# Designs tried in a protein design run: peptides against a protein of PDB entry 4N78. Part 221

Target 1, 186 residues: chain A of PDB entry 4N78
Amino acid sequence: HFQVICRLLGYQGIAVVMEELLKVVKSLLQGTILQYVKTLMEVMPKICRLPRHEYGSPGILEFFHHQLKDIVEYAELKTVCFQNLREVGNAILFCLLIEQSLSLEEVCDLLHAAPFQNILPRVHVKEGERLDAKMKRLESKYAPLHLVPLIERLGTPQQIAIAREGDLLTKERLCCGLSMFEVILT
Target 2, 155 residues: chain B of PDB entry 4N78
Amino acid sequence: MAELQMLLEEEIPGGRRALFDSYTNLERVADYCENNYIQSADKQRALEETKAYTTQSLASVAYLINTLANNVLQMLDIQASQLRRMESSINHISQTVDIHKEKVARREIGILTTNKNTSRTHKIIAPANLERPVRYIRKPIDYTILDDIGHGVKW

## One batch from the design tools (peptide; made by RFdiffusion4, then SolubleMPNN)

Design b2_p23_3_s4 (from b2_p23_3, 10 letters changed)
Fold by OpenDDE base, seed 4:
Structure b2_p23_3_s4 (fold): chain B 186 residues (1-186), chain C 155 residues (1-155), chain A 23 residues (1-23)
Amino acid sequence: as target 1 above (186 residues)
Amino acid sequence: as target 2 above (155 residues)
Amino acid sequence: SVVEQVLAQVQRIQEIEQKLAAE
């Protein structure tokens, strides 16, 4: 599903969706969630010391439950705040999945373009074959497909310029060094 | 352009007119030949004259048709060439626009991205200025990401 | 077409020639 979305939206569409999601997330974080956090901070026990380890994990848990009882019992926290947090979580997950899907698509595009861009696939050498010979054979095989050199030889100056720009755009992908998800987490 | 215009406005219409005129003339020649044969005391001479007219008429018509056909073909060739040039121009413009749109799209999505953290230690410093062109770091593409393609992993 | 008309006239002349030759 996400792959289809990526294909349908393209870079422009994905950018728009991501921007809107970021706005929503920011709005939730700066609005309702922030208010709840502030309220929670006000009701937090002023003195909450870490219980002694002697109480064990269950005892410590009970202690914190007791200390936070009023907070846990705060009905609005469970209903509104948690819902907003879920929405934020869903948005984050969506962004992650979109980025992953986009990365896959980009890699596929790169793979498909590789023969035209003088990028040779990794060659599996069978026993007894010389790597160099196989590489040379592949180079020879794909040499006629090198688009930019071909156009440089046969094309008009305008075509050459377009080919070069297209080649550059094809080579430059987000998956090569960029992450959207990291921005979302910040 | 001048050649095409001449073909369209002068040569081809002129050729068509010439053919029409030839039609009228041939009708007259036919009528003449028929009447001449009936009225002539020397039928053999009349026949030879008719034969001569027939040969001349055929030659003239063939010439006119050939000339007109060649002019039409030439016109079509010129037009085809013009269309090809136009197509090339349109394609160039289209490609330029597409590249531009793609660049814009790349910039827009780029502002939503940061460099992949290759180092464990560096604090994700959000670029303060979103307007800075995102430098693509060319790293070797790990194609292993495609290993799961086709194995039922629904993304 | 004009061409067809012209050809028809040529054919007519040929027919006349044939008729005359047969006589």
Scores: peptide ipSAE 0.172, ipTM 0.585, DockQ to the pose 0.606
Fold by OpenDDE base, seed 3:
Structure b2_p23_3_s4 (fold): chain B 186 residues (1-186), chain C 155 residues (1-155), chain A 23 residues (1-23)
Amino acid sequence: as target 1 above (186 residues)
Amino acid sequence: as target 2 above (155 residues)
Amino acid sequence: SVVEQVLAQVQRIQEIEQKLAAE
């Protein structure tokens, strides 16, 4: 599904969506969540000592539940704050998944374009074959497919310029060295 | 352009008129041949004259049709060539616009990206102002990235 | 069609020739 979304939106659409998500996340963090965090800090018990280990996990949980009873019973925290946190989480996950899907699409595009851009696949040499000979054969096989050199020979200056720009755009992808998700996390 | 104009305005209309005129002339020739044969004392001579007119008429019509056909074909070829040139120009513009749009799109998304190789300490250098050319990280294409991503996300 | 009309006249002349030749 995310792959389809990436295909449909393209770079511009993804950018718009990501920007809007960032705005939403920022708004949630700086607004509602921040307010709740401040409120929670104010109501936090001044002294919350670790209970005796002898109480075990259930007893410790009950102890903390008692100490934090007022916080846990804060109705707005359960409804609004946690919902907002969920929204933030979903937004982050969405961004991650979009980036991953986009990267896959970009790599696929690169793979498909490779024969036309003088990029030879890594060839496994079978026993008895010389790597050099095999590479030479592959080069010869794909030589006619090299688009930019072909257009440079046969095309107009304008066509050559477009071909070069297209080639560059084809080669340059986000997956080659850029991450959106890291920016979102900051 | 001058050649096309001559074909459209002069040669082809002229050829059509010539054919029309030939129709009228051939009718007269036919009538003449019929009357001449009836009135002539020498029927053999009249027949030979009719044969001569027939041959001439066929030759003239063939010439007129051939000339007109060639002119029409030439006109069509020129027009086709012009259309191809126009198409090429439109395609060029379209491609240029598409490339530009793609660059703009990449700039927009680029603002939301950081270098993957940035050490933990590197301040997310927000790619410079929207106005700065999309800094494409020219890294060799590593296709092995598919191995890491493809296994987990079936979305 | 003008061409068809012209061809019809040519055919007429040919028919006349054939008729005369048969006489």
Scores: peptide ipSAE 0.170, ipTM 0.579, DockQ to the pose 0.602
Fold by OpenDDE base, seed 2:
Structure b2_p23_3_s4 (fold): chain B 186 residues (1-186), chain C 155 residues (1-155), chain A 23 residues (1-23)
Amino acid sequence: as target 1 above (186 residues)
Amino acid sequence: as target 2 above (155 residues)
Amino acid sequence: SVVEQVLAQVQRIQEIEQKLAAE
């Protein structure tokens, strides 16, 4: 599903969706959630130390549950604040999944374009074959597919310019070094 | 452009007129041949003259048709070439626009991106001193202060 | 068409020639 969304929206559509999601997340975090968090911080137990390990995991859990019982029992916290937190979580997860899907699509595009851009696949050398000889064979095999050099030889100046720009756009992808998700987390 | 104009305005119309004129002339030639044969005392000579006119008529018509056909073909070739040039120009513009749109889109999404950071695994270090259990006294907390939050209370 | 008309006249001349030759 996310792959289809990425294909349909393209870079511009994804950007718009991400921007809107960021706005929503920001609004939720700085609005209702912030107010609840501030209030909760004010009422938080001042002394909440880590219980002794001797109490075991169940005892430690019960200890924290006891310390936070009044907070957990606040009905509005469960209904409003936790729902908003869920929405934030879903938005973040959505962004992550979109980025992952986009990255996969970009990788596929790069792989498909590679033969046309003088990018040779990694070749496994069988026993008895020289790596250099195999590489030369591959170069010779794919040489006619090099699009930019071909157009430079046969095309008009305008076509050459377009081909170069297209080649650059094909090579430059977000997956090569950029992350949207990291921006969302900051 | 000058050649195309000459073909459209002069050569092709001229060729069509020439064919029309040939039609009229050939009708006269046919009538002449028929009457001449009837009136001539030397029928053999009249026949030979008719043969000569037939040959001449065929040659002239063939020439006129060939000339006109070649001119029409030339006109079509010029027009086809012009259309191809226009198509090429449109394609170039379209590609330029698409590339530009893609660049803009990439800039927009690029603003939402940062360089990938290598995941640093931070080891959580446990505190050295175990704190003594403090007796916890529960005080009732009044959460009524939160009652106005989230209900769109217009101040 | 004008071409067809012209060709028809040429055929007429040929027919006249054939008739005259047969006489």
Scores: peptide ipSAE 0.169, ipTM 0.592, DockQ to the pose 0.719
Fold by OpenDDE base, seed 1:
Structure b2_p23_3_s4 (fold): chain B 186 residues (1-186), chain C 155 residues (1-155), chain A 23 residues (1-23)
Amino acid sequence: as target 1 above (186 residues)
Amino acid sequence: as target 2 above (155 residues)
Amino acid sequence: SVVEQVLAQVQRIQEIEQKLAAE
């Protein structure tokens, strides 16, 4: 599903969606969540000492439950704050999944473009074959597919410019060194 | 364009007129041959003359038709070439627009990205200035790094 | 149609020739 979304939106659409999600997350964090956190800090027990071990696990639990009773019973926290936190979580997960899907799509595009860009796969040498001979054979096999040199030889200056620019755009992808998700986490 | 114009305005219409003129001339020739045969005391000579006119008429018509046909074909070829040029121009414009859109899109998404190699400790200052060219790390694309991602997660 | 008309006239001349040759 995310792959389809990435294909449909493209870079522009993904950027727009990510920007809007970031705005929403920022709004939630700086607005309602912040206010709830401040309120919780005000009602937080100032002194929460570990009860004596003599009370056993049930007694300790009851003690902490009593100390945190006001927080647990804060109905607005349970409804609005937790919902907002869930929304933030969902937004983060969505961003992660979109980035992963985009990266996969970019990799596929790079793989498809590789034969046309003089990028040869790492050759696994079978027993008895010389690496150099195999590489030369591959180079010879794919040489006619090199698009930019072909256009440079046969194309108009305008076509050459477009081909070079297209080649550059094809090679330069986010997955090569950039992460959107890291920005979201910061 | 001048050649196409000459073909359309002069050569092809001229060829059509020539054919029409040949029609009227051939009618006269036919009438002449028929009357000459009837009036001639030497019918054999009249036949030979008619044969000569027939051959000449066939040759002239063949020439006129061939010339006209060639001119029409040439016209069509020129028009086809013009259409191809227009198509090429449209494609060029389309590609230019697409590349431009892609660059804009990449700039926009680039603002939302950070270098993967940056240590977590550095405050990822979102480049406030939209104008900073998305520095694509021109590292040789090592496709092997991504080989592991393609095999495992069917999402 | 012009070509057809011209060809028809050529055929007429040929027919005349054939008639004359048969006589």
Scores: peptide ipSAE 0.178, ipTM 0.582, DockQ to the pose 0.614

Design b2_p23_4_s1 (from b2_p23_4, 9 letters changed)
Fold by OpenDDE base, seed 2:
Structure b2_p23_4_s1 (fold): chain B 186 residues (1-186), chain C 155 residues (1-155), chain A 23 residues (1-23)
Amino acid sequence: as target 1 above (186 residues)
Amino acid sequence: as target 2 above (155 residues)
Amino acid sequence: VFGIPEERIRETIQELVDKAAEA
């Protein structure tokens, strides 16, 4: 599903969606969630000492339940806070999944374009084979596929310019050095 | 453009008219030859004259058809060339627009990105000195030493 | 457009191609 969404929206659509999601997340964090957190901090017991080990696990649990009773009751009453947190979580997950899907698409595009851009796999030379000979053979095999040099030789100046720009756009992908998720996290 | 216009407005219509006129003339020539053959005392001469007229007429028609056909072919070639040029121009414009749109889109998404901290895989130069894993002999921690410190209920 | 150095792009694509060839 996310792959389809990425394909349909493209870079522009994804950018718009992510910007809007970031705005929503920011509004939730700075608005309702912040207010709830402030309120919870006000009702939080100032001194919560570790109960003596003598009370056993049940006693310690009861102690903490008692100390946090107001907080638990408030949290249970204010289900809106948890819903907002869920929304934030969902938004973050959505962004992550979109980025992952986009990265996969970009990788596929880069891999498909590589033979046409003179990016060839490094040949693992088995013992006894000349690396240079294998590399030369591989280069000769794919040389006719080099699109930009071909157009530079046969194309008009306008076609050459378009081909170069197209080549650059094909190579420059987000997965090559950029991350959106890091922006979402700060 | 001027050549195409001349072909469309003058040469092709003119050729069609000439061909039509030739057809009419052929009919007249045929009638003349028939009458001449019937009325002539020298039928052999009349036949030779008919052959000459027929050959001339056929040659004339063939020439007119060939000229007209060549003009039509030339017209079509010019039109095909014009269409190809238009297609090329449209394609160029389309590609330019697409590239521009893509650049704009990329700028928009680019502002939402940060540089990946490529942790330069520092070649963890495995320190050559493989410190021999000191065989941590797990000495069983005798927890009985702690028996004396706790308020253990003397059983 | 993204401001990614060409060398980094090339290295990334090369790595991807190498990985794909091993798979």
Scores: peptide ipSAE 0.401, ipTM 0.776, DockQ to the pose 0.701
Fold by OpenDDE base, seed 3:
Structure b2_p23_4_s1 (fold): chain B 186 residues (1-186), chain C 155 residues (1-155), chain A 23 residues (1-23)
Amino acid sequence: as target 1 above (186 residues)
Amino acid sequence: as target 2 above (155 residues)
Amino acid sequence: VFGIPEERIRETIQELVDKAAEA
């Protein structure tokens, strides 16, 4: 589903969606969530010491539950605050998944374009085979597919310019060195 | 353009008219030959004359058809060439627009990106130790496990 | 447009192609 979304929206659509999500997240964090956090900090027990280990996990849990009873029973926390946190979480996950899907699409595009751009796999020579011969064979096989040089030889100046621009756009992908998710986390 | 216009407006219509006229003339010639053969005392001479007229008429029609056909073919070739040029022009414009749109889109998304901290591990691949690149099979992190944490939007 | 160095792009694509060929 995310792959379809990425294909449908393209770079521009993805950018718009992510920008809007960031705005929503920012609004939630700076607004409702912040207010709840401040309120929670005010009602937090001033002194909460670690209970004795002798109480065991259930006893310790009960202790903390008792100390935080007023906070846990705060009705608005369960309804509004947690919902907002869920929304933030969903937005972050959405951004992550869309970036991953986009990266996959970009990788596929790069791989498909590589033979046409004279980017060939490095051949691992098995014992007894001449590396040079294999490389030459590979180059010879894909030489006719080199699009930009072909157009440079046969095309009009306008076609050459378009081909070069297209080649550049094909190569320059986000997955080559950029991350959107890191920006979202900041 | 002048050649195409001449073909469309003068040569082809003229050729069609000439061919139509030749048809009517052929009918007249046939009638004449038939009557001449019936009325002539020298049937052999009349036959030879008929052969001559028939040959001439056929040659004339063949010439007219050939000329017209060539003109039509030439017209079609010129038109095809014009269409190809137009197509090329439109394609060029379309591609230019698409490239521009793509650049704009990329600029927009680029604002939302930061550089990946690539640890420059210059693995100097010394030719000798073929460290088999451990296939980092990025196991697709199945985030479906998190579907229950949110309001359940199944993507 | 993205400002990614050409060298890095080339290296990335080469790496991807190499990985794909091994797959």
Scores: peptide ipSAE 0.405, ipTM 0.773, DockQ to the pose 0.698
Fold by OpenDDE base, seed 4:
Structure b2_p23_4_s1 (fold): chain B 186 residues (1-186), chain C 155 residues (1-155), chain A 23 residues (1-23)
Amino acid sequence: as target 1 above (186 residues)
Amino acid sequence: as target 2 above (155 residues)
Amino acid sequence: VFGIPEERIRETIQELVDKAAEA
């Protein structure tokens, strides 16, 4: 589903969605969540020591439950604060999944375009084979597919310009050196 | 353009008029031949004259039809060529607009990006024994693992 | 448009193609 969404939205649509999600996340973090965090900090026990191990696991659990009883019983925490945190989490996950899907799409595009752009796999020479001969064979196989040089020979000046720009746009993808998710985490 | 205009405004209409006039004249020729045959004492001569007029009339009509047809074909060829040129121009404009839109879109998304810190993969000194490149099996990312996270929206 | 150096683009695509060829 995310792959389909990425295909439908394109770069512009994805950008718009990401921007809006960032605004929502920022609003939630700076608003309701911040207020609840401040309130929680005020009601937190000032002194909470680790209970002695002699109390056992149940006793230790009861101790912490008692220390946090007032916080746990705060009804608005579960209904509002946790819901907002879930929304933030969902937004972050959504952004991550979109970026991953976009990267996959870009990789596919790059791989499909590579033979037409004179980007060929490096030949591993097996024992007894001449590297030069194998490279020449590979180049000869794909030489007719070089699109930009072909258009430069046969096309009009306008077609050549469009082909060059198209070639550049095909090659220049986010996955080549850019990340959106790192910006979201900042 | 001048040739097309001449075809549309002068040659084809003129050819159509000429063809129409030829049909009206054919009736007159037929009447003449009929009367000539009836009135002539030499029926054989009259018949030969009728054959001659018939052949001439058919030839003239055939010529007019052929000329008109050729002019129409020429007109269509010129129009087809013009349409192809227009199509090429429209395609060029469309592609230019699409490229521009794509550039704008990319600028917008680019603002939301930062450079990937490519950790300089330490030149893994290829151990002398070329470990077989582990076939990177592209496992399809199973997004269903996230279905239980958040609102559980199945995408 | 993104300001990615051409060399980096080429290297990235080359790596992808190499990986794909090995698969």
Scores: peptide ipSAE 0.407, ipTM 0.773, DockQ to the pose 0.672
Fold by OpenDDE base, seed 1:
Structure b2_p23_4_s1 (fold): chain B 186 residues (1-186), chain C 155 residues (1-155), chain A 23 residues (1-23)
Amino acid sequence: as target 1 above (186 residues)
Amino acid sequence: as target 2 above (155 residues)
Amino acid sequence: VFGIPEERIRETIQELVDKAAEA
């Protein structure tokens, strides 16, 4: 599903969605969640000493339950905070999945374009074969597919310019060195 | 352009008019030949004259039709060439617009990105002296661990 | 547009192609 979404939205659509999600996350973090955190900090016991071991496990549990009673009750009563946290989590996950899907699409595009751009796999020479011969054979096989040189030879100046720009746009993908998710985490 | 205009405005209409006039003339010639045959004492001579006129008339009509047809074909070829040129121009514009849109889109998404920290395994030479603030070498978060968890939600 | 060095792009694509060929 995310792959389809990525295909439909493109870079622009994804950017818009990501920006809006970031705004929402920021709003939630700086607004409601921050307020709840501040309130929770106010109700936190200032001094929480370890109870004496003599009280046993049940006594210790009751002690901590009592000390945290206000926090637990507040957290249980304020379902909104948990909902907001869930929304933040969902937004983050959505961003991650979108980026992953986009990366996959980009990789696919790059792989499909590679033969047309004179980017060939490195030949692993099996024992007994000359690397040079295999490489030459591979180059010869894909030489007719070199699009930009072909257009440079046969095309108009305008077509050449478009081809070069297209080639550049094909090569320059986010997966080559950029990450959106790292920005979100930051 | 001038040639196409001449074909459309002068040559083809002129050819059509000529063909129409030729039709009218053929009718006159036919009437003349018929009358001449009836009035002539020498029917063989009249018949030969009729054959000559008929051949001439047919040749003239054939010439007019051929000329008109060639002009129409030429017109269509010129128009086809013009359409191809227009198509090429439109395609060029379309591609230019698409490239521009793509660049804009990329700029928009680009502002939401940061450089991937390629963890070059620089050998962290443990600096001997304690006091230097441990530069948080951001361990590349291996996101591959999350790959296994996310596969469950077929979205 | 993204400001990615050409060398890095080439290396990335080469790596991808190499991986795809091994698969």
Scores: peptide ipSAE 0.406, ipTM 0.774, DockQ to the pose 0.714

